# Peptides against a protein of PDB entry 2C5K, part 68

Target 1, 91 residues: chain A of PDB entry 2C5K
Amino acid sequence: EDPFQQVVKDTKEQLNRINNYITRHNTAGDDDQEEEIQDILKDVEETIVDLDRSIIVMKRDENEDVSGREAQVKNIKQQLDALKLRFDRRI

## One batch from the design tools (peptide; made by RFdiffusion4, then SolubleMPNN)

Design b2_p23_1_s4 (from b2_p23_1, 10 letters changed)
Fold by OpenDDE base, seed 4:
Order: structure tokens, then sequence, then C-alpha cells
Structure b2_p23_1_s4 (fold): chain B 91 residues (1-91), chain A 23 residues (1-23)
């Protein structure tokens, strides 16, 4: 198994978990749940940094084509941004 | 590789958090 792909999968699962929660809870009300969401979003942001680092290392050390991986990271970033917007707009 | 091991560790942490999530 490719560790990069596993991280991508896990990251998307985290974002989907949050998205599902927001769908069920369109208003902020539970401080513990809101804090968990904030923590996960922060973790995802840090994970994206690690994914980007891995791509840089692959380009440098392995000299492999990384276009596919770059597209995957871009997709995750877009998903994160969309989710953050939904999260912040809740009243 | 070193990066592979780092990514494995990241995924392990995320899977743990997914398991513990209350959302």
Amino acid sequence: as target 1 above (91 residues)
Amino acid sequence: SEMDERLKKISEKMRKKLEESKL
C-alpha cells in the first residue's frame, strides 16, 4: 500500500465526517463538537503540508512524475476550503 | 523511505482520531 494514498484517503474521510456533521447541524450549539471540528480542520491543514512535502521529496530524490499526486492534494485543498466556508457561515 | 514512514505515522494518528470522533 502507498502511504501517500492512505493519507489522502484518511484526510478525505475526516473532511467528509465534518461535512456530514454540518449537514445535520446547520447551527453552532455544542461547544465540544465545534472544538473537535476546529481541531480536525487544523490537523487537515497540517497534513496537507506534509503531503506537499512528500511530493517535493519525491520530485527531488526519486525524480518521479508527481502530477497525479499534485492533483490529489489540490482537490483536498479545495474540499477543505469549501468545508471551512460552510463551517464559518453557520449561525 | 523516511517520508513513507512519516506518512504512515500521520495516517495512524488520523485513523485513531476518526475512531475517537464524536461527530
Scores: peptide ipSAE 0.506, ipTM 0.906, DockQ to the pose 0.853
Fold by OpenDDE base, seed 5:
Structure b2_p23_1_s4 (fold): chain B 91 residues (1-91), chain A 23 residues (1-23)
Amino acid sequence: as target 1 above (91 residues)
Amino acid sequence: SEMDERLKKISEKMRKKLEESKL
């Protein structure tokens, strides 16, 4: 499989797990799980940077159409932002 | 490529974290 697609898949799975957790836990509570969520969100932010870099390299070196990959990264960013909002608004 | 290898490593680390997740 394409390493880019694997990273996208793994990233979305992480975000989905957090989203499901927040759904089950509408109030902030267990410090260990809350810390894990914060760590994962930070890791996702760093992963997005790497994904963007890979797109830049692909455009530069292969001169290929990267619109599909850019859309995927945009979608991940939107999912991340929505999740951060849900996470922060919990009481 | 170098970028592909970097992404592979990222994926491997992320999958490990998914496996170890307590959520």
Scores: peptide ipSAE 0.506, ipTM 0.906, DockQ to the pose 0.869
Fold by OpenDDE base, seed 2:
Structure b2_p23_1_s4 (fold): chain B 91 residues (1-91), chain A 23 residues (1-23)
Amino acid sequence: as target 1 above (91 residues)
Amino acid sequence: SEMDERLKKISEKMRKKLEESKL
């Protein structure tokens, strides 16, 4: 499998794990899990930077069509932002 | 490529974190 697609898949799985946790825990609870969520969100943000960089490299150095990958990263960013909002709005 | 290797390492770390997750 394409490493880019694998990272996309892994990232979405991380975000889905968070989303499922928030669904089960609509109020802030165990500090350990809350900290884990924050750490994962930070890791996802860093991963998005790497995904964007990979797109730049493909576009510049490999002259490949990146429109599909750009759309995938955009989708991940939207999912991340939605989860951040959901996470922060919990009491 | 160098970027591919970086992405592979990211994926490996993410998979490990998913496996160890307590959520």
Scores: peptide ipSAE 0.507, ipTM 0.906, DockQ to the pose 0.862
Fold by OpenDDE base, seed 3:
Structure b2_p23_1_s4 (fold): chain B 91 residues (1-91), chain A 23 residues (1-23)
Amino acid sequence: as target 1 above (91 residues)
Amino acid sequence: SEMDERLKKISEKMRKKLEESKL
């Protein structure tokens, strides 16, 4: 199994769970779930940094085509940004 | 590789969090 693809899959699953939660809870709260969301969002941001670094290493050390992986990371960043807006707009 | 091992650890931590999630 490709570790990069596994991380991508796990990251998207995290974001999807948050998105589903927000759908069920369209108002902000102070419960443990709200704190969990904030923690996960921060973890995803850090994970994206690691994914980008892995692409840089692959391009530098292995000289492989990274265009597909770059597109996947770009997609995750877009999903994260959209989710942040949805999360922050809740009252 | 070094990066592969790092990514594996990230995935393992994420899977654990997903299992324990209360969302």
Scores: peptide ipSAE 0.505, ipTM 0.905, DockQ to the pose 0.862

Design b2_p23_2_s1 (from b2_p23_2, 8 letters changed)
Fold by OpenDDE base, seed 1:
Structure b2_p23_2_s1 (fold): chain B 91 residues (1-91), chain A 23 residues (1-23)
Amino acid sequence: as target 1 above (91 residues)
Amino acid sequence: DIEEELKKEEEEKEEEKEKEFES
């Protein structure tokens, strides 16, 4: 079991839930759910920072090949950015 | 680009769910 991969998986699942919410709610209007989505987006941002830190440590201290993990984090960042745009454009 | 792809994927999933519900 790789804790890094588990975090990546969990983050992707969170982003998928947000994507589903935005699809069902094309306009902002449910303040409680909107706040929850904002909180999840923030948590994902913090998770990405932690993933990046872990990669830096593996590359520097353990001298491991991190190319695969860097690609995974890049993918999550792209998904996050896309969802932020969708979320923010709703009125 | 990625935004539009994610939107399309979710629209397709919702259409599939609607079809399954109607069936």
Scores: peptide ipSAE 0.042, ipTM 0.490, DockQ to the pose 0.044
Fold by OpenDDE base, seed 3:
Structure b2_p23_2_s1 (fold): chain B 91 residues (1-91), chain A 23 residues (1-23)
Amino acid sequence: as target 1 above (91 residues)
Amino acid sequence: DIEEELKKEEEEKEEEKEKEFES
C-alpha cells in the first residue's frame, strides 16, 4: 500500500462528496452544515500542502521521479479551486 | 458528521439505482 496514493484517493472522495452536496444545495443551507463544509475544504487545503511537501522531500532526498505525483496533486488543486468557487457563489 | 451522512446518502442512492435497474 502506497500512503501517498491512499491520501490522494481519500482527498478526491472528500471533494466528490462536497461536490454532490453543493449540487443538491444550490443555496446556503444550515449554518452548521456550511461551517462543516468549510472545515473539510480547509482540511483538504492542508492535505495538499502536506502532499506538496512530501513530493519535495522525495525529489530532494530520494531522487525519485515525482512527475506522476505532481500531476495528481495538480488535479486535486484544480478540483478544490472549482469547488471553492461553486461553494462561495451560492446565495 | 457531513462526510458520513453524504456517504450514507450515496450508498442509499446506489442501492435504489440497483433496485430500479433490477425491476
Scores: peptide ipSAE 0.050, ipTM 0.492, DockQ to the pose 0.056
Fold by OpenDDE base, seed 2:
Structure b2_p23_2_s1 (fold): chain B 91 residues (1-91), chain A 23 residues (1-23)
Amino acid sequence: as target 1 above (91 residues)
Amino acid sequence: DIEEELKKEEEEKEEEKEKEFES
């Protein structure tokens, strides 16, 4: 399997797990778990940066069509932003 | 902990992929 696709898959799965957590925990109250979620969201953000760098390298050095990969990263970014919004809006 | 559960699931997936690759 393409390592890029694996990272995308893993990231989406992480985001799905966080989404499930937020859905089940509509009230912030456990500071330890909230901090863990914040850390995971930060890690996902860093992973997205690495994916973007990978795309830049592929486009620059290999002149590959990266449109599909860019769309995947964009989708992950949208999911991350949605989760951050849901996470922050909890009372 | 959520972070620990996520790590375990990632490790299990890596192990499955290694097995599939070796097969």
Scores: peptide ipSAE 0.054, ipTM 0.526, DockQ to the pose 0.049; fails the geometry check
Fold by OpenDDE base, seed 4:
Structure b2_p23_2_s1 (fold): chain B 91 residues (1-91), chain A 23 residues (1-23)
Amino acid sequence: as target 1 above (91 residues)
Amino acid sequence: DIEEELKKEEEEKEEEKEKEFES
């Protein structure tokens, strides 16, 4: 029911899918495949930016405790960074 | 391609998502 939690869930699932793809494709693909993965990762980054903005609004305008949501976004960022590292280390 | 593979995985999990969307 919470749209924020839904976006968090969907983002985590996207990252998991990409992680599974990288696991199945341990070697770097061609330039087109590389660009496609980079585009998906960029889309995830943009989603994270939007989540951060939503947290700022909730904290400022709704005076809500956002500590839990901040922790969730931090977790997603860590997952993204770990995935980027795996992606970049492919030879 | 990568996008097609990801879409297939999404389709397989769509039934799971619909069940979870209850609340």
Scores: peptide ipSAE 0.046, ipTM 0.562, DockQ to the pose 0.056

Design b2_p23_2_s2 (from b2_p23_2, 13 letters changed)
Fold by OpenDDE base, seed 5:
Structure b2_p23_2_s2 (fold): chain B 91 residues (1-91), chain A 23 residues (1-23)
Amino acid sequence: as target 1 above (91 residues)
Amino acid sequence: SSIEEKLKLEEEKKKEEEEEFLK
């Protein structure tokens, strides 16, 4: 079992679900669900910080090749940024 | 690592709640 990979997978799935929500709700609303999405996006940002920290630990303490994991986190960051842009540009 | 284990447990709980919410 690799908790890092599970978190990466879960995070990408979260972002995909939000992306699908935005597709279904292309107009920004002022309701609890819109606020929840903002909270989820913030949680994802903190998750990315924790993933980066875990990579630092792996590189420092185990001296493992972390290039693959760094690429995964980079991909999540890009997905998050794209999603935030879509979310904020809604009317 | 300890950080990865903690993160997994938290994300799994959050995922279940958010999955239902975002349907």
Scores: peptide ipSAE 0.185, ipTM 0.725, DockQ to the pose 0.304; fails the geometry check
Fold by OpenDDE base, seed 3:
Structure b2_p23_2_s2 (fold): chain B 91 residues (1-91), chain A 23 residues (1-23)
Amino acid sequence: as target 1 above (91 residues)
Amino acid sequence: SSIEEKLKLEEEKKKEEEEEFLK
């Protein structure tokens, strides 16, 4: 089992769930659900920081090839940025 | 690594709650 891959998978699933929510709720609300989405997005940002840190550790301490993992984190960052844009543009 | 294990545990704790909330 690779915890890194599981975290990547779970993070992408979280972002997909939020994306689906935004699709069903294309107008920004003033309720607890909107606040929770913002909290989840912040959690994802923190997760990405930790993923980057883990890559640094693998490269430095374990001398592993991290190119594939770097590409995966880059992809998650792009997905997050796109989702933030959708979330923030709602009126 | 230790970081990866911590992340996995945190994600597993939150995943079910978030899924039900966003359903």
Scores: peptide ipSAE 0.184, ipTM 0.725, DockQ to the pose 0.195; fails the geometry check
Fold by OpenDDE base, seed 4:
Structure b2_p23_2_s2 (fold): chain B 91 residues (1-91), chain A 23 residues (1-23)
Amino acid sequence: as target 1 above (91 residues)
Amino acid sequence: SSIEEKLKLEEEKKKEEEEEFLK
């Protein structure tokens, strides 16, 4: 229904999947799954850029109240940062 | 990637919805 909300939902689900993987694999690996995690994290970073751009467009071109969407993107950024920290701290 | 594909699909849906709204 709302593409923005669907992208937000999908992004959070991807981060949750990675978080669950890290829970099951608390040591850094050297396999295809570790590479896939890196790729997904980069994709999420790009997605966040696109979401931010979308908010700018909604504010500028559509004159919509974007406060709620800004809070959602902020939450995703925080989730990403926390996950990256967990990922990088693994030995 | 799967995420990028989903994003593109959702962005396309957004364009379609906007076009329908502008009819």
Scores: peptide ipSAE 0.069, ipTM 0.587, DockQ to the pose 0.028
Fold by OpenDDE base, seed 2:
Structure b2_p23_2_s2 (fold): chain B 91 residues (1-91), chain A 23 residues (1-23)
Amino acid sequence: as target 1 above (91 residues)
Amino acid sequence: SSIEEKLKLEEEKKKEEEEEFLK
């Protein structure tokens, strides 16, 4: 499989799992898992940066149609933002 | 929990895939 697609897939799955965790833990805790979730969210942000960079390279150096990939990254960003809101709004 | 373990596994998997992707 295309490594780009694999990373996208895995990232979305990570976010989905975190979303499910938040659903089950709608009250913010003071435990190691909360910190781990925070770290994963940061890792996802870095992954998105890498995905964006790869798109820039494909568009600039290879002149490929990247519209589909851009849409995928946009979707991940939206998913991440929504998840961050859920995570931070917990009392 | 099961989901917490899955999160850890996915993070490791993604990291490996990112390294391969960025070669």
Scores: peptide ipSAE 0.078, ipTM 0.612, DockQ to the pose 0.052

Design b2_p23_2_s3 (from b2_p23_2, 12 letters changed)
Fold by OpenDDE base, seed 2:
Structure b2_p23_2_s3 (fold): chain B 91 residues (1-91), chain A 23 residues (1-23)
Amino acid sequence: as target 1 above (91 residues)
Amino acid sequence: DSELLEKLLEELEEEKREKEFEA
């Protein structure tokens, strides 16, 4: 399988898991799980940076269409931003 | 994910080297 797609898939799954956590924990807690979620969010942000780097490399190939991959990363960014908003606005 | 990303970047670099060699 394409490692790019695998990373995208794994990242989406991570975000979905966090989203489910937030849904079940709509009130901000002060426990180890909250810190773990914050760490995972940071890891996802770093992953997105690396995905963007990979796209930059691919864009140097004139014969390769990266628009689909750019759209996938954009979607992940949107999902991350929405999730961060939900996470941070919990009372 | 970091390991997969490393592999992805390695594959892209290898592909680039192959194309450069063929050019």
Scores: peptide ipSAE 0.140, ipTM 0.641, DockQ to the pose 0.020
Fold by OpenDDE base, seed 4:
Structure b2_p23_2_s3 (fold): chain B 91 residues (1-91), chain A 23 residues (1-23)
Amino acid sequence: as target 1 above (91 residues)
Amino acid sequence: DSELLEKLLEELEEEKREKEFEA
């Protein structure tokens, strides 16, 4: 019913999957799974851009409070940054 | 996710247009 919350939920699940993969594969590889992780990271980055755009549009409506949604997107960004760091630092 | 985001943005932009029209 709320597409924003659904996108947030899906993004969180994707990031959790990546986190689990990194935990199980602490050594960088070049197989298809590594490429899939790169693709997911890219998709999440694009999703965050779209979420930010949606918040900007919502802010134009003076009757809509977006503070909670901004916090959710901020949390996703932090989680993404942490995962990117973990992914890139693998030997 | 892309489809959901597109729908969200579409709904928000439509709502904005409606409010601007009513104003």
Scores: peptide ipSAE 0.141, ipTM 0.651, DockQ to the pose 0.019
Fold by OpenDDE base, seed 3:
Structure b2_p23_2_s3 (fold): chain B 91 residues (1-91), chain A 23 residues (1-23)
Amino acid sequence: as target 1 above (91 residues)
Amino acid sequence: DSELLEKLLEELEEEKREKEFEA
């Protein structure tokens, strides 16, 4: 079991679900679903902070290569930023 | 993902302690 990879996987799945929701709901709503999406986006932001912290800890070990994990977190950040833009620009 | 993140951080801290002890 690799908790880092599991968290990355779960985060990517959450973002993909949000992306699909936005595609089907291109206008901003005022229902429980919109609030849930906002909460998930916030949770993903907090998750990324924790992932970054984990990488900092791993980088303290000179024998551990973290480049792959850094790339994964970078990818999640990019996906999050894109989704936030799509979500916020809806009317 | 709070539980998984907590486990991840705990495991990394534990691994760090083990390596520091061995070093």
Scores: peptide ipSAE 0.140, ipTM 0.648, DockQ to the pose 0.021
Fold by OpenDDE base, seed 5:
Structure b2_p23_2_s3 (fold): chain B 91 residues (1-91), chain A 23 residues (1-23)
Amino acid sequence: as target 1 above (91 residues)
Amino acid sequence: DSELLEKLLEELEEEKREKEFEA
């Protein structure tokens, strides 16, 4: 089993769900749902930190290629940044 | 994702132990 890939998959699914929420709610609200989205975004940021740390540990093995995993985390970071921008620009 | 991250760290520690044993 590969828990790294499971974490990546779950994180991307969370971001996709939030993206769909923003599409359906193009105006900012002031309710529990908006706060939940903000909390999820914060959790994703913390998850990315832990994923980066795991890659650092794996890179200590000179025989292990982690370039693919680094690319996956980079993609998640880009997706998060784009989503945060869309979320914050809502009126 | 705290549970999954905990499992990830556990797997990394297990892999380290296996490599040390094989060396």
Scores: peptide ipSAE 0.136, ipTM 0.638, DockQ to the pose 0.021

Design b2_p23_2_s4 (from b2_p23_2, 8 letters changed)
Fold by OpenDDE base, seed 1:
Structure b2_p23_2_s4 (fold): chain B 91 residues (1-91), chain A 23 residues (1-23)
Amino acid sequence: as target 1 above (91 residues)
Amino acid sequence: EEEEEEQKKEEEERKKKEEEFLK
């Protein structure tokens, strides 16, 4: 299996789980619950940084077509931004 | 090496708690 595609899949699954949690918990939780979700969102941000670095290496060192991988990372970034907005808008 | 294995176990336990919280 391509480790890049596995990381993309796992990241999408994490974002879907958080999205489902927010749907079931339309009010902001306690400070501990908010911190835990913020930590997971931060872990996703760090994963996206690592994916971008891997694309730079593949483009420079392996001379591979990275256009498909760039589109996948862009999609995850958009999902993360939409999820952050939903999280922050909870009352 | 032993410190890397301990950090890996702690990260795995964290991810398990996160998965339970997000259900």
Scores: peptide ipSAE 0.116, ipTM 0.479, DockQ to the pose 0.058; fails the geometry check
Fold by OpenDDE base, seed 2:
Structure b2_p23_2_s4 (fold): chain B 91 residues (1-91), chain A 23 residues (1-23)
Amino acid sequence: as target 1 above (91 residues)
Amino acid sequence: EEEEEEQKKEEEERKKKEEEFLK
């Protein structure tokens, strides 16, 4: 199993869970769960940085075609950005 | 001297790629 693909999968699952939370919680709450969601979003941002670094290393040191991995990370970034906008725009 | 300039250029190109990738 490719560790990169596992991290991508786990990250997508985290984003899906948050998306489901936002769907159920259309108003901004002031509870421990809202803070936990903010922490998870931050963790996803850090994970994306690590994925990008891993791609740089593979492209440079292994001379591998990383185009597929770049597309996957780009997709996660787009999902994260859309989710952040949805989270922050709650009334 | 030429090897140090080449290493510095390669490091600068690496840094530019890293900055572009992390954006």
Scores: peptide ipSAE 0.015, ipTM 0.292, DockQ to the pose 0.015
Fold by OpenDDE base, seed 5:
Structure b2_p23_2_s4 (fold): chain B 91 residues (1-91), chain A 23 residues (1-23)
Amino acid sequence: as target 1 above (91 residues)
Amino acid sequence: EEEEEEQKKEEEERKKKEEEFLK
């Protein structure tokens, strides 16, 4: 399997799980679970940076059509931003 | 090949724990 697609899939699954957690935990807490969610969101942010770097390499060095991959990363960025907003706006 | 299957299994177990935690 393409490692890029596996990373994209895993990242989407993580974001979906966090989204489900926030749905069940709509009040902000100050516990280890809230910290873990923050850590996962940070890891996803770093993963997106790495995916962007890989796209730059494929486009420049391999001359590959990256339009599909760029769209996938854009979608993950939008999901992350929406999720951060839901997480931060909890009372 | 055997190392790759073991790493895949460890990653699957990690994801399962994460899924249980994020319920």
Scores: peptide ipSAE 0.113, ipTM 0.508, DockQ to the pose 0.233
Fold by OpenDDE base, seed 3:
Structure b2_p23_2_s4 (fold): chain B 91 residues (1-91), chain A 23 residues (1-23)
Amino acid sequence: as target 1 above (91 residues)
Amino acid sequence: EEEEEEQKKEEEERKKKEEEFLK
């Protein structure tokens, strides 16, 4: 399997798990689970930065068509932003 | 033809799950 696609898949699965948690927990908690979600969101943000860098390298050094990969990373960014907004709006 | 219809159905299900995630 393409390691880029595996990272994309794993990231989407993480975001889906967090989304399901937020759906079940409409109020902000002060527990270890809330801290874990904050850590995962940060890790996803770092993963997106690494994916963007990998695309830049493929485009520059390998002269590959990256249009499909750019669209996938854009999609993950949109999911992350929507999830951060849902997480932060909880009272 | 049948494999192309199955792939299209899987993509449509994926888009539906994504739209539900963004709500």
Scores: peptide ipSAE 0.077, ipTM 0.430, DockQ to the pose 0.060

Design b2_p23_3_s1 (from b2_p23_3, 12 letters changed)
Fold by OpenDDE base, seed 4:
Structure b2_p23_3_s1 (fold): chain B 91 residues (1-91), chain A 23 residues (1-23)
Amino acid sequence: as target 1 above (91 residues)
Amino acid sequence: KEEEEKRLKERSEKLKSIKDRIP
């Protein structure tokens, strides 16, 4: 499988798991799990950086149409931002 | 580029390894 598409899939699945956690835990806790969620969100952010880099390299070195991949990454970024907002607004 | 593909594969493995970290 295309490594880019695999990472996109894995990232969206991870964001979905975080979304489900937030739904079940609408009140912010002060435990190890809350810190773990923060760490996972950071890992997702770093994954998005690597996705963007791969698009840049593909555009530069292979001169291929990357519009579809750019749209996928944009969608992931929007999903991440929405989850961060939900997570941080919890009381 | 092979380097970028390797990085993405490593990211995929990392994401899979933390799959069960969220209850």
Scores: peptide ipSAE 0.523, ipTM 0.893, DockQ to the pose 0.812
Fold by OpenDDE base, seed 2:
Structure b2_p23_3_s1 (fold): chain B 91 residues (1-91), chain A 23 residues (1-23)
Amino acid sequence: as target 1 above (91 residues)
Amino acid sequence: KEEEEKRLKERSEKLKSIKDRIP
């Protein structure tokens, strides 16, 4: 399997899990799980950086069409941003 | 390319390792 697609899939799964967590925890807490969510969000952010880098390398070194991959990363970023808003706006 | 693939594979493994961190 394409490592890029694998990472995209794994990232979306994590975002989905976090989204479900937020749904079940609409009130912000001060516990280990809240901190864990923050850690995973940072992991996702770092993952997106690596995804973007891989796209840049494909364009630069291989001159390949990356439109599809760019769209996938854009979607992930949108999911992440929406999730951050949901997470941060909790009381 | 190979470096990027290696990095992505490592990311995948990391993400999988934390898969069950959130119940």
Scores: peptide ipSAE 0.525, ipTM 0.895, DockQ to the pose 0.804; fails the geometry check
Fold by OpenDDE base, seed 3:
Structure b2_p23_3_s1 (fold): chain B 91 residues (1-91), chain A 23 residues (1-23)
Amino acid sequence: as target 1 above (91 residues)
Amino acid sequence: KEEEEKRLKERSEKLKSIKDRIP
């Protein structure tokens, strides 16, 4: 499989797992699991940076159409932002 | 392109390694 598509899939799966965690833990905790979620969110943010970089390289060096990949990354960013909002607003 | 592909593969492996970190 295309490494870009694999990362997109893996990222979405992580975000979905976190979303499910938030659903089951609607109030914020102060334990190791909450810290683990924060760490995974940081890893997702760094992953998105790498996805964006790969798109830039495709545009610059390969002259390939990246519109589809840009849309995928945009969707992931929207999913992340919505999830972070849910996570941060828990009391 | 090759370097970026390698970086993405490493990201996939990292994400796989933490797959079960969320119960």
Scores: peptide ipSAE 0.525, ipTM 0.894, DockQ to the pose 0.834; fails the geometry check
Fold by OpenDDE base, seed 5:
Structure b2_p23_3_s1 (fold): chain B 91 residues (1-91), chain A 23 residues (1-23)
Amino acid sequence: as target 1 above (91 residues)
Amino acid sequence: KEEEEKRLKERSEKLKSIKDRIP
């Protein structure tokens, strides 16, 4: 499998798990689990940086059409932003 | 390209390692 597609899949699965967590925990807590969610969100942000770098390298070195991959990363970014907003708005 | 693929593989493994960290 393409490592890029594997990472996209893994990232989306992680975001979905966090979204489910937010649904089950509509109020913010001050515990280790809430901190763990923050850590995972940071890992996702770093993963997106690596995905973007991969696209840049592919476009530069292979001159391939990367529009599909760019759309995938854009979708992940939108999903992350929406999730972060939901997470931060909890009381 | 090879370096980026290696980095992505490492990211995948890291994400897999935290897969069950969310209850």
Scores: peptide ipSAE 0.524, ipTM 0.894, DockQ to the pose 0.837

